# Peptides against a protein of PDB entry 2L9B, part 46

Target 1, 91 residues: chain A of PDB entry 2L9B
Amino acid sequence: ANFLSQKFPELPSGIDVNINMTTPAMMISSELAKKPKEVQLKFLQKFQEWTRAHPEDAVSLLELCPQLSFVTAELLLTNGICKVDDLIPLA
Target 2, 91 residues: chain A of PDB entry 2L9B as posed
Amino acid sequence: ANFLSQKFPELPSGIDVNINMTTPAMMISSELAKKPKEVQLKFLQKFQEWTRAHPEDAASLLELCPQLSFVTAELLLTNGICKVDDLIPLA

## One batch from the design tools (peptide; made by RFdiffusion4, then SolubleMPNN)

Design b1_p19_5_s1 (from b1_p19_5, 7 letters changed)
Fold by OpenDDE base, seed 3:
Structure b1_p19_5_s1 (fold): chain B 91 residues (1-91), chain A 19 residues (1-19)
Amino acid sequence: as target 1 above (91 residues)
Amino acid sequence: MAKGVDFDAIYEFFEKLLK
């Protein structure tokens, strides 16, 4: 447990992925798709608001939990808010 | 990312964090 983990002590651990069967990205996409669109958008909106209000904590969180970056990007893409090409320059 | 997500747990975590 490093200092980043201390900021978010209740953050759930990721789950093990059988890389022969799937990828973390596939799993995340699948789990997101199970949620109603309104739930997806509400989560995205609140997360964006929080990141604007707490940019340094947001950076720390994304460093600790990089899959959240994928979650955010996936929600933006699947809901038609942005395109893949919009994200490429930021990588 | 190296791990997947227990999405329900993560969702609940962030609901609390984000209020």
Scores: peptide ipSAE 0.235, ipTM 0.754, DockQ to the pose 0.590
Fold by OpenDDE base, seed 5:
Structure b1_p19_5_s1 (fold): chain B 91 residues (1-91), chain A 19 residues (1-19)
Amino acid sequence: as target 1 above (91 residues)
Amino acid sequence: MAKGVDFDAIYEFFEKLLK
């Protein structure tokens, strides 16, 4: 984990979640919904392109910031790019 | 410990990373 952090030295820490009040997924969904659709789509597009070009670094990033899996899934669902059933094979 | 997202901070980080 120490060597992984060297790849992304400016990566922000996540926010501690009070599990009695919310979940990481709920929090992520709420924050994403505040962004304009055009911003959401552009972010998703760039992230997907970067991931395809840098698969090893993408794995490292997800180890450091696993909540990005929720971000990606939420963006795909809310923008009508995929359905819930499309995510089942990933479980 | 479960982590949420400070989205403004992480969005800025990723925009810098992805450009």
Scores: peptide ipSAE 0.255, ipTM 0.767, DockQ to the pose 0.651
Fold by OpenDDE base, seed 1:
Structure b1_p19_5_s1 (fold): chain B 91 residues (1-91), chain A 19 residues (1-19)
Amino acid sequence: as target 1 above (91 residues)
Amino acid sequence: MAKGVDFDAIYEFFEKLLK
């Protein structure tokens, strides 16, 4: 954990979620929806490109920040790039 | 997932990481 965290020292810790009021998924979805579509797609594109170029670092990042997996899935779904059934085999 | 995402912070982070 310490080793992995040192790989991304600037990685934000995220936002604490009041689990009695909402879920991380709901929070992420609502925050994404506030961003212009162009920003959403640009983020997704660049993240995917970086992941392809740095697969081992990408694994480390997603282990440290699993929220990003949901962000990616949400962006794919909400922008019509894939459907829910397309993600089932990955679950 | 235990936490949400501070998107303002994460965008800034990825500006450095992805570009």
Scores: peptide ipSAE 0.229, ipTM 0.753, DockQ to the pose 0.614
Fold by OpenDDE base, seed 2:
Structure b1_p19_5_s1 (fold): chain B 91 residues (1-91), chain A 19 residues (1-19)
Amino acid sequence: as target 1 above (91 residues)
Amino acid sequence: MAKGVDFDAIYEFFEKLLK
């Protein structure tokens, strides 16, 4: 929505996905995996802290950029912080 | 999710946002 984008005017757009070759989730997972573990963990930590401090803005951001929800989940899973079953209530 | 992520761009955006 336009009003949401005004909160985050510099937010990059997503990129097109060749649906015959991959899915957005697969692409996100692949891109995350290219980052060093320490970078992943640092990002996750900062994002979680920011989310706690700015819950309304966090909701807006996730509505505007829903792929970030997957990013967060993927980071939690791949770094062994939680299991798939732990995320079911959020699905 | 309709689109994937240019993760480098997104990462930089969030780093800036998160300070």
Scores: peptide ipSAE 0.252, ipTM 0.765, DockQ to the pose 0.593

Design b1_p19_5_s2 (from b1_p19_5, 8 letters changed)
Fold by OpenDDE base, seed 1:
Structure b1_p19_5_s2 (fold): chain B 91 residues (1-91), chain A 19 residues (1-19)
Amino acid sequence: as target 1 above (91 residues)
Amino acid sequence: MAKGADIDAIIAFFEKLMK
């Protein structure tokens, strides 16, 4: 197992993405849109709490799973918490 | 192959890590 699997054994495997049919971003957006607003906000809440409690682990996770950064950004935008301009420095 | 996110599973993951 790679470092990610060892460090985060409970991390979900995710959904396979066929890049010839779609992009990871499109897939993520689609899956997020299926979730109720309450679930989306719960994700942000738990991610925020976990990141605060485990900052070093959070850095490692986001470096190895950049799709989670996209998830967070999209949820912030979709739920009106941030504006696009707020995220430009991160792009 | 690239992976997409399972939101419910990730929420459960974070909750478990925090306990």
Scores: peptide ipSAE 0.217, ipTM 0.724, DockQ to the pose 0.626
Fold by OpenDDE base, seed 3:
Structure b1_p19_5_s2 (fold): chain B 91 residues (1-91), chain A 19 residues (1-19)
Amino acid sequence: as target 1 above (91 residues)
Amino acid sequence: MAKGADIDAIIAFFEKLMK
C-alpha cells in the first residue's frame, strides 16, 4: 500500500465532482456552506488539534490531499478566523 | 473524476484520530 493507505487507513475518499457542472473548488465551497457553523468550527478544532499533535503527518496529508488545504483555508476565512493576507505565505 | 470534500466524513476521521 502507498503512504496514504498505510499512514491514514481510514481517510475518507471524498465525493466525486461533476466537472461539467462545477469545479472542485466550487463544489467544496457549496458543501461547506451547507454545514452549520458548529460543524465547521468542529472540523477546524479537530484538524488544528491533530495538526499540532502530528505536524509531519499533517504536512504529508496536505501534500497528498490538497483539497483539505482548500477546505481549511475557506473555513478560516469564512468564519473570520484568518484574513486572506494571513494565508499568502502558504501559496 | 476529481474529488471534492465530504466534510462530515473528514470530521469523523479527525475525531477518530484524536480519540
Scores: peptide ipSAE 0.186, ipTM 0.697, DockQ to the pose 0.717
Fold by OpenDDE base, seed 5:
Structure b1_p19_5_s2 (fold): chain B 91 residues (1-91), chain A 19 residues (1-19)
Amino acid sequence: as target 1 above (91 residues)
Amino acid sequence: MAKGADIDAIIAFFEKLMK
């Protein structure tokens, strides 16, 4: 197994993206839009809690899975928690 | 292949990590 699978054995595999039909970002955005607000907020809460408890692992995970950075940023923006200017230093 | 995000699965993953 690669480093990601070894370090995070319980991590979901995600869903495959056909890049001839769409982009990963487009697919992520569409999947997020299907989720009700309470589910979106639950993700943010759980991710926040885990990140605070495991900051070094969180950095590793986000480097290996940039999808999660995109998810987090979009959810913060679409729920009005952050503005684009708030995220510039973190991009 | 490129992977998207399964939000429900990710939520479950983090819930498990916090147990």
Scores: peptide ipSAE 0.108, ipTM 0.632, DockQ to the pose 0.637
Fold by OpenDDE base, seed 4:
Structure b1_p19_5_s2 (fold): chain B 91 residues (1-91), chain A 19 residues (1-19)
Amino acid sequence: as target 1 above (91 residues)
Amino acid sequence: MAKGADIDAIIAFFEKLMK
């Protein structure tokens, strides 16, 4: 098992993406859009709280799973919590 | 292969971590 599996054994495996037909970003956006706003906000809240409590683990997780960075950015933007310009310094 | 996000599972994951 790799570091990710060792450190985060409960982490979901994710959904396979056929990059010939779509992109991970497109699929993520599509899946997020299927979730009610309340669920989207719940994710943001839980992720925020977890990140505050476990900043080092959060960095590791986001480095290994850049999909989560996209998820977070997408949710922040689509829910009007921040704008693209607010995220530029983080790119 | 590239992986997308399982949002429900991720939420459950974080909820468990925060308990």
Scores: peptide ipSAE 0.222, ipTM 0.726, DockQ to the pose 0.641

Design b1_p19_5_s3 (from b1_p19_5, 7 letters changed)
Fold by OpenDDE base, seed 5:
Structure b1_p19_5_s3 (fold): chain B 91 residues (1-91), chain A 19 residues (1-19)
Amino acid sequence: as target 1 above (91 residues)
Amino acid sequence: MAKGADFDAILAFFEKLLK
């Protein structure tokens, strides 16, 4: 098993993306858009709580799983919690 | 091949972590 799977054994493996037809970002965005706003906010709340409780692991997770960084950023932006400019310092 | 996120699974993952 790779480091990510070992450190976060219950993290889902994800799904394959056909790069000839779409991108991970496009797929993630479309799937997020299908979720009710309350579910989107619930994710943000849970992730925020977990991040506060485990900041070191949160950094590691986001570094190892960039998809989650995109998910979080997309949800923050689409729900009007932050703007693109707010994310620049993190890029 | 690039991997996409399964949102429902990820949400469940975090919910479990917080229990």
Scores: peptide ipSAE 0.156, ipTM 0.685, DockQ to the pose 0.700
Fold by OpenDDE base, seed 1:
Structure b1_p19_5_s3 (fold): chain B 91 residues (1-91), chain A 19 residues (1-19)
Amino acid sequence: as target 1 above (91 residues)
Amino acid sequence: MAKGADFDAILAFFEKLLK
């Protein structure tokens, strides 16, 4: 197993993306949009709680799975919690 | 192939870690 699978054995493997038909970002946005707002906010809450409890692991996870950074940013933006300008300094 | 996120599975992952 690769380092990611070893460090986070319970982490789902993800879904294969046909890059000729879509992009990971498009797929993520589409899947997020299908979820009720309460579910989206629940994700943010759980991720926030986990990050506070495991800050070093959170950094490692986000470095290894940049998709999760996109998920978080997308949810913050679409739910009006954050503005695009707030994210620019982080780029 | 590139991997996309499985939202429900990831949510379950975090919930399990917090239990």
Scores: peptide ipSAE 0.245, ipTM 0.741, DockQ to the pose 0.679
Fold by OpenDDE base, seed 3:
Structure b1_p19_5_s3 (fold): chain B 91 residues (1-91), chain A 19 residues (1-19)
Amino acid sequence: as target 1 above (91 residues)
Amino acid sequence: MAKGADFDAILAFFEKLLK
């Protein structure tokens, strides 16, 4: 098993993306937009709580799963919590 | 192939971690 599966055994495997038809970013954005705001905010809350409790694991997870960084950024932007300029310093 | 996030599953994952 790879490191990710060992470190986070219950992490979902994700959904395969046909890169000839769409991009992961496009798919993520589309799927997020289908969720009600309260669900989006709930995700942010839970992720925030977990990252606070497990900062080192959070860094590892985000490095291994950059999709989650995109998810987080999208949710922050679309819900008006952050502006694009707020994300620049993180690059 | 590249994998996209399953949002509901990820949310459930974090909820379970914190439960």
Scores: peptide ipSAE 0.252, ipTM 0.749, DockQ to the pose 0.685
Fold by OpenDDE base, seed 4:
Structure b1_p19_5_s3 (fold): chain B 91 residues (1-91), chain A 19 residues (1-19)
Amino acid sequence: as target 1 above (91 residues)
Amino acid sequence: MAKGADFDAILAFFEKLLK
């Protein structure tokens, strides 16, 4: 098992992306769009709560799983919680 | 290969972590 699997044993492995046909960003956006707004907001709430409770683990997770950063940013933007300009300082 | 997010599983993951 890799470091992620060892530190977060219950973390899902993710889905394979054929980068010749699509991109991870497109796949993520597509999957998120299939979820009701209530589910999207619930994710944001839970992730926010977890990051506050486990800031060091959150940093590690986001560094090792950039997909999750994209998920979070996408949800924040699409739900109007923040604007693109608000995320620039984080890049 | 590059991996995409499994949203439902990730959501369940965080829900379980916070229980």
Scores: peptide ipSAE 0.134, ipTM 0.666, DockQ to the pose 0.680

Design b1_p19_5_s4 (from b1_p19_5, 7 letters changed)
Fold by OpenDDE base, seed 5:
Structure b1_p19_5_s4 (fold): chain B 91 residues (1-91), chain A 19 residues (1-19)
Amino acid sequence: as target 1 above (91 residues)
Amino acid sequence: MAKGVDFDAILEFFEKLLK
């Protein structure tokens, strides 16, 4: 098993992206838009709670799965929780 | 390969982690 599978054995595999047809960012945005606001907020809540409880593991996860960083940023923006300028310090 | 996110699966993943 690779490091990712060993550290997070229950982490979903995700879906492959054909970069000739779309970008990962576009695909992620499309999938997020299909979810009700309540589901989007639930994700943010759970992710926030977990990262607070497991900060070192959270860093590892986001390094290995940068898609999650994009997901989080996109959800924060689209739900009006923060503005683009609020994310600049994190860039 | 670049991969997208299965949103429902990720949500379930975090729900399990918090239990």
Scores: peptide ipSAE 0.125, ipTM 0.661, DockQ to the pose 0.654
Fold by OpenDDE base, seed 3:
Structure b1_p19_5_s4 (fold): chain B 91 residues (1-91), chain A 19 residues (1-19)
Amino acid sequence: as target 1 above (91 residues)
Amino acid sequence: MAKGVDFDAILEFFEKLLK
């Protein structure tokens, strides 16, 4: 928690600092689905841009906040940008 | 119990980082 807050001081409290995912997948998916497609795509764009600019920080963030990995994957899948089969090799 | 993800806050977070 301390490391996460130091490295990402502006990280919102809405992100659980636990390394283990505690938020149910169904709840995350439901909340994401409530967002307009424009907002979903905007998130993906911004996250992608940030990841490209800060790959090391991105890896650290995703390790510490695995829920973000789920969020990203879910958005890619639900928006038809990626298929489940495309993600399988990454396991 | 377990906190949900504040999607809007996360989006704002990344927008701010890129500015």
Scores: peptide ipSAE 0.097, ipTM 0.632, DockQ to the pose 0.412
Fold by OpenDDE base, seed 1:
Structure b1_p19_5_s4 (fold): chain B 91 residues (1-91), chain A 19 residues (1-19)
Amino acid sequence: as target 1 above (91 residues)
Amino acid sequence: MAKGVDFDAILEFFEKLLK
């Protein structure tokens, strides 16, 4: 946690998840569904642009914040950009 | 506790990084 905050000082702390009531995946899916499509796509676009510009930092971030990997997968699937079969080799 | 994602905050985060 300390390493993460030092390497990415502007990274938001996130929202606490009550694991007794929901899973992080359920929470992420719910929050995404509240956003307009254009906002979802903008999120994905900016993340992709950043990962292209900073591939090593992106790997570190995704390793330390697996929820971002889920967000990316969820956005790709729900917006019809990827199919489930496309993600199987990565699971 | 596990952390969820604040999408608006993350979007702003990436926008700042790309400036």
Scores: peptide ipSAE 0.126, ipTM 0.663, DockQ to the pose 0.666
Fold by OpenDDE base, seed 2:
Structure b1_p19_5_s4 (fold): chain B 91 residues (1-91), chain A 19 residues (1-19)
Amino acid sequence: as target 1 above (91 residues)
Amino acid sequence: MAKGVDFDAILEFFEKLLK
């Protein structure tokens, strides 16, 4: 058990990627691209809903698992929901 | 070496959080 597992007991394993690394980022993007569009959009919907309902927990999760920020950004971009310039203020 | 992301598991995680 660690801090992450204590705060988010149902958090799946394997979420320990550095989003600033080329290889991890490429791996994430590749895996996301394999998912159907409806699955990608469903993730965005659920993540958005949860974030709105639990903003403090969302901040904590994204601080501890920054790869989730990359996942979300990648999905927003690839699905045409926003453009790179729209994300600049968040970086 | 960093682990990859299990997207399906993450999706399930968020679905459970909304229950």
Scores: peptide ipSAE 0.119, ipTM 0.646, DockQ to the pose 0.495

Design b1_p19_6_s1 (from b1_p19_6, 9 letters changed)
Fold by OpenDDE base, seed 4:
Structure b1_p19_6_s1 (fold): chain B 91 residues (1-91), chain A 19 residues (1-19)
Amino acid sequence: as target 1 above (91 residues)
Amino acid sequence: SEQEERRELVQWLTELVGP
């Protein structure tokens, strides 16, 4: 099994999207934006905890799914956790 | 504090995806 199947055995099959980082990120962000703010914040918290507990897996995940970096950044911005200027180092 | 938590989140993201 690939990394995703091994670590997340109950993952949905997903859908085919454009082979770029922007479109998938936009799609995911759009779906997350439909959720209540508390759900979005909980996602950020749990993702942060998971990445800290599994740094190697986190790197692998972000290499395989770079769109998640953009999604996370977008969530930080839209929820007022940071400002655009705070993310300049990522640009 | 909320401000400290926000700073930690930004720092965390920077560590993950930043240079």
Scores: peptide ipSAE 0.161, ipTM 0.706, DockQ to the pose 0.041
Fold by OpenDDE base, seed 3:
Structure b1_p19_6_s1 (fold): chain B 91 residues (1-91), chain A 19 residues (1-19)
Amino acid sequence: as target 1 above (91 residues)
Amino acid sequence: SEQEERRELVQWLTELVGP
C-alpha cells in the first residue's frame, strides 16, 4: 500500500477484489479491453519503459500485484504482439 | 521490424515475470 501510494500518488481509490491472481487480472484486462488499441499499446509501452528504468521498483510492484503480469501478457496476446506458445515458458 | 518488436516484448516480459 505504501509502495503504491508513493510511486503512484495520483491513483484513484480502488475496490476490493478477491485475493488471487486470476480474478483481478480478468477485471483489469476487461477494463483495458474497453479502450482503443492505441491506448492499450500506449499503456504497454509506458509500462515497459517504466519497468526498464526502474527494475527494482518493477520487481516490488509485481510482487505486490502479481496480477499485472497476467494483464500484461493478456495485452500482448490480445493485440497480436505474441502468441500463446511464446508465453508457455513463463507458466 | 514487427518480428523484432515481438521478440523484444516477449523478452521483456520473460525478464520481468519469467522464472
Scores: peptide ipSAE 0.167, ipTM 0.725, DockQ to the pose 0.040
Fold by OpenDDE base, seed 2:
Structure b1_p19_6_s1 (fold): chain B 91 residues (1-91), chain A 19 residues (1-19)
Amino acid sequence: as target 1 above (91 residues)
Amino acid sequence: SEQEERRELVQWLTELVGP
């Protein structure tokens, strides 16, 4: 099994998207934006906690799914946690 | 403070996904 199947056995099959990084990130962010703010914040919190607890797996996940870095940034922006200028080092 | 929280989150993300 691949990394995702091993570490996230409950992960659904997913759907193919455009090959660029921007479109997948935008699609995920758009879907998250449809959720209540509380859900978005909870997801962000849980993701941050998980990445801190499992740094090696987090790196592997983000190498495999680089769009998640953009999604995380977008969550920080849309929830008023960061401003665009705060993320310039990543841009 | 909010500023510190923001800096910490940016730092976290930078360490996680940055070069």
Scores: peptide ipSAE 0.167, ipTM 0.722, DockQ to the pose 0.038
Fold by OpenDDE base, seed 5:
Structure b1_p19_6_s1 (fold): chain B 91 residues (1-91), chain A 19 residues (1-19)
Amino acid sequence: as target 1 above (91 residues)
Amino acid sequence: SEQEERRELVQWLTELVGP
């Protein structure tokens, strides 16, 4: 079994998307943006906690799903948590 | 504070995905 199936047994199969980085990130961000702000912030909080508690798994996850980095950045921007200038070092 | 929370989130993201 691969990393995702082992660590997240209840994870749905998902939707097949274009292999480029931009399309998956934009699609995920758009879906998350439809959720209430409270849900978006809770997601960020839980993801933050999980990655800090499981740094090795977090690296593995982001290697397999690098679009999540872009999604997280977008959530920070759209919720007014940071500005674009704050993310320049990440480019 | 809310400001500190925002700073911590940016710092977290930098640590996670930054160079």
Scores: peptide ipSAE 0.187, ipTM 0.742, DockQ to the pose 0.041

Design b1_p19_6_s2 (from b1_p19_6, 6 letters changed)
Fold by OpenDDE base, seed 5:
Structure b1_p19_6_s2 (fold): chain B 91 residues (1-91), chain A 19 residues (1-19)
Amino acid sequence: as target 1 above (91 residues)
Amino acid sequence: SVEEERKELVEWLKELVGP
């Protein structure tokens, strides 16, 4: 079993996407954008808490799913949490 | 505050993906 299956046994199977970084990120962001703002913010908060509490697992997750970095950035932007200038140093 | 919460999220993002 892969990392996600081991750590999140009840996680849905998911869907295959292109292996590039941009397309998966855009797809995930698009789906998340369909959720209420409250849900999006709650996701960010819980994801923040989890990654800080489990830094090694967070690294593994981001290595396995690097698109999540872009998704997170997009969520922060679209919800008015940060500005583009805040993300420039990350490039 | 909301502003502090937002700052924390930005700093968190920098921790995750920043150099």
Scores: peptide ipSAE 0.231, ipTM 0.765, DockQ to the pose 0.042
Fold by OpenDDE base, seed 2:
Structure b1_p19_6_s2 (fold): chain B 91 residues (1-91), chain A 19 residues (1-19)
Amino acid sequence: as target 1 above (91 residues)
Amino acid sequence: SVEEERKELVEWLKELVGP
């Protein structure tokens, strides 16, 4: 929580979600899917750039919010960037 | 190219979630 507030000061207050991995990921993906395609693609690109530029922080973020991996995968799928078969090794 | 960019994103994801 402290990490997120420090590294992402523009984050909203947040919402409590179910503790399992699937539900939070689905919720986040659903919210992102409501945004224009251009916004979704921009998010992916910016997230990619950020993780590459800040690998240690990226690891910390994903440890704290492991659901983001699923969200990212879903964005790749829904935007036609990859197919399910491309992600099977990651499942 | 766009296709290369897509491939890069997939590879990036593999890096993120891989062991």
Scores: peptide ipSAE 0.221, ipTM 0.757, DockQ to the pose 0.043
Fold by OpenDDE base, seed 1:
Structure b1_p19_6_s2 (fold): chain B 91 residues (1-91), chain A 19 residues (1-19)
Amino acid sequence: as target 1 above (91 residues)
Amino acid sequence: SVEEERKELVEWLKELVGP
């Protein structure tokens, strides 16, 4: 029983990439950057709502897919929501 | 407001990945 398949049954199979933090994050961020800014913001907002509504599942997801934290940070930076200095204490 | 929504997202990120 895979956690992702159970909690997100509609997820596609995805693409095999190097198992690290940075490369998957860059790939996801680049795809999101092709979408309208409104869509990017809605993605963040819905992800925020989901993580707060399902904190235990969110922890499990981020442990299995830690690159999502970097994707989120990148979206915040590229959309001018925060500055680099805002994230330095989190590194 | 849009600005308040942005601030909320930053605070959320700190909750997710902050120390």
Scores: peptide ipSAE 0.227, ipTM 0.765, DockQ to the pose 0.043
Fold by OpenDDE base, seed 4:
Formats: sequence, C-alpha cells, structure tokens
Structure b1_p19_6_s2 (fold): chain B 91 residues (1-91), chain A 19 residues (1-19)
Amino acid sequence: as target 1 above (91 residues)
Amino acid sequence: SVEEERKELVEWLKELVGP
C-alpha cells in the first residue's frame, strides 16, 4: 500500500475484495471494459512503457497486485490483440 | 503498423507473466 501511494500519488483508495485472484481480476477488468476501446489500448501501451522503463518497480507492483497480470491478459483477449491459444503456454 | 504494435503487446505480456 505504501509503495502504491508513493509511486501513484493520485491513486484513489481501494476496496476490499476476496483474497483470491479471480474476483479482483474480474472486478478490475469489468471496470476497464466500460471504457472505450481506444482508452483500453492506451492503458495497455502506457503500462507497457512503464514496466519496461521501471522493471524493478514493475516486479514489486506485480508482487503486490498479481491480479494485474490477469487484467492485462483479459484486455488483450477482449480487444482482439491476441487469442486464447496465444496464452495457453502461459497457463 | 497497428499489427506490429499488437504483436509487441503480446510479446510484452509473455515477458510479464511467462516463465
């Protein structure tokens, strides 16, 4: 929580969800899916740029918020950027 | 191109979540 507040000072307070990965990922994906496709794509691009520019912080973020990997995968799938078969080797 | 950009995103995801 402190890491997120420091790196993302504009981040609003979160909400408690089930500890499992599925429920948080679904909730986040649902909210993002409400945005226009161009906004979703821009998010992916910015997230890509950030993780590559800050690999150490990216690891920390994914350790704190592992649901983000599922969210990212879902965005790629729902926007037709990749197919399910492309991600099977990662499962 | 748009296709190359999409391809790059897929490769990026593999970097994040892959082995």
Scores: peptide ipSAE 0.222, ipTM 0.759, DockQ to the pose 0.043

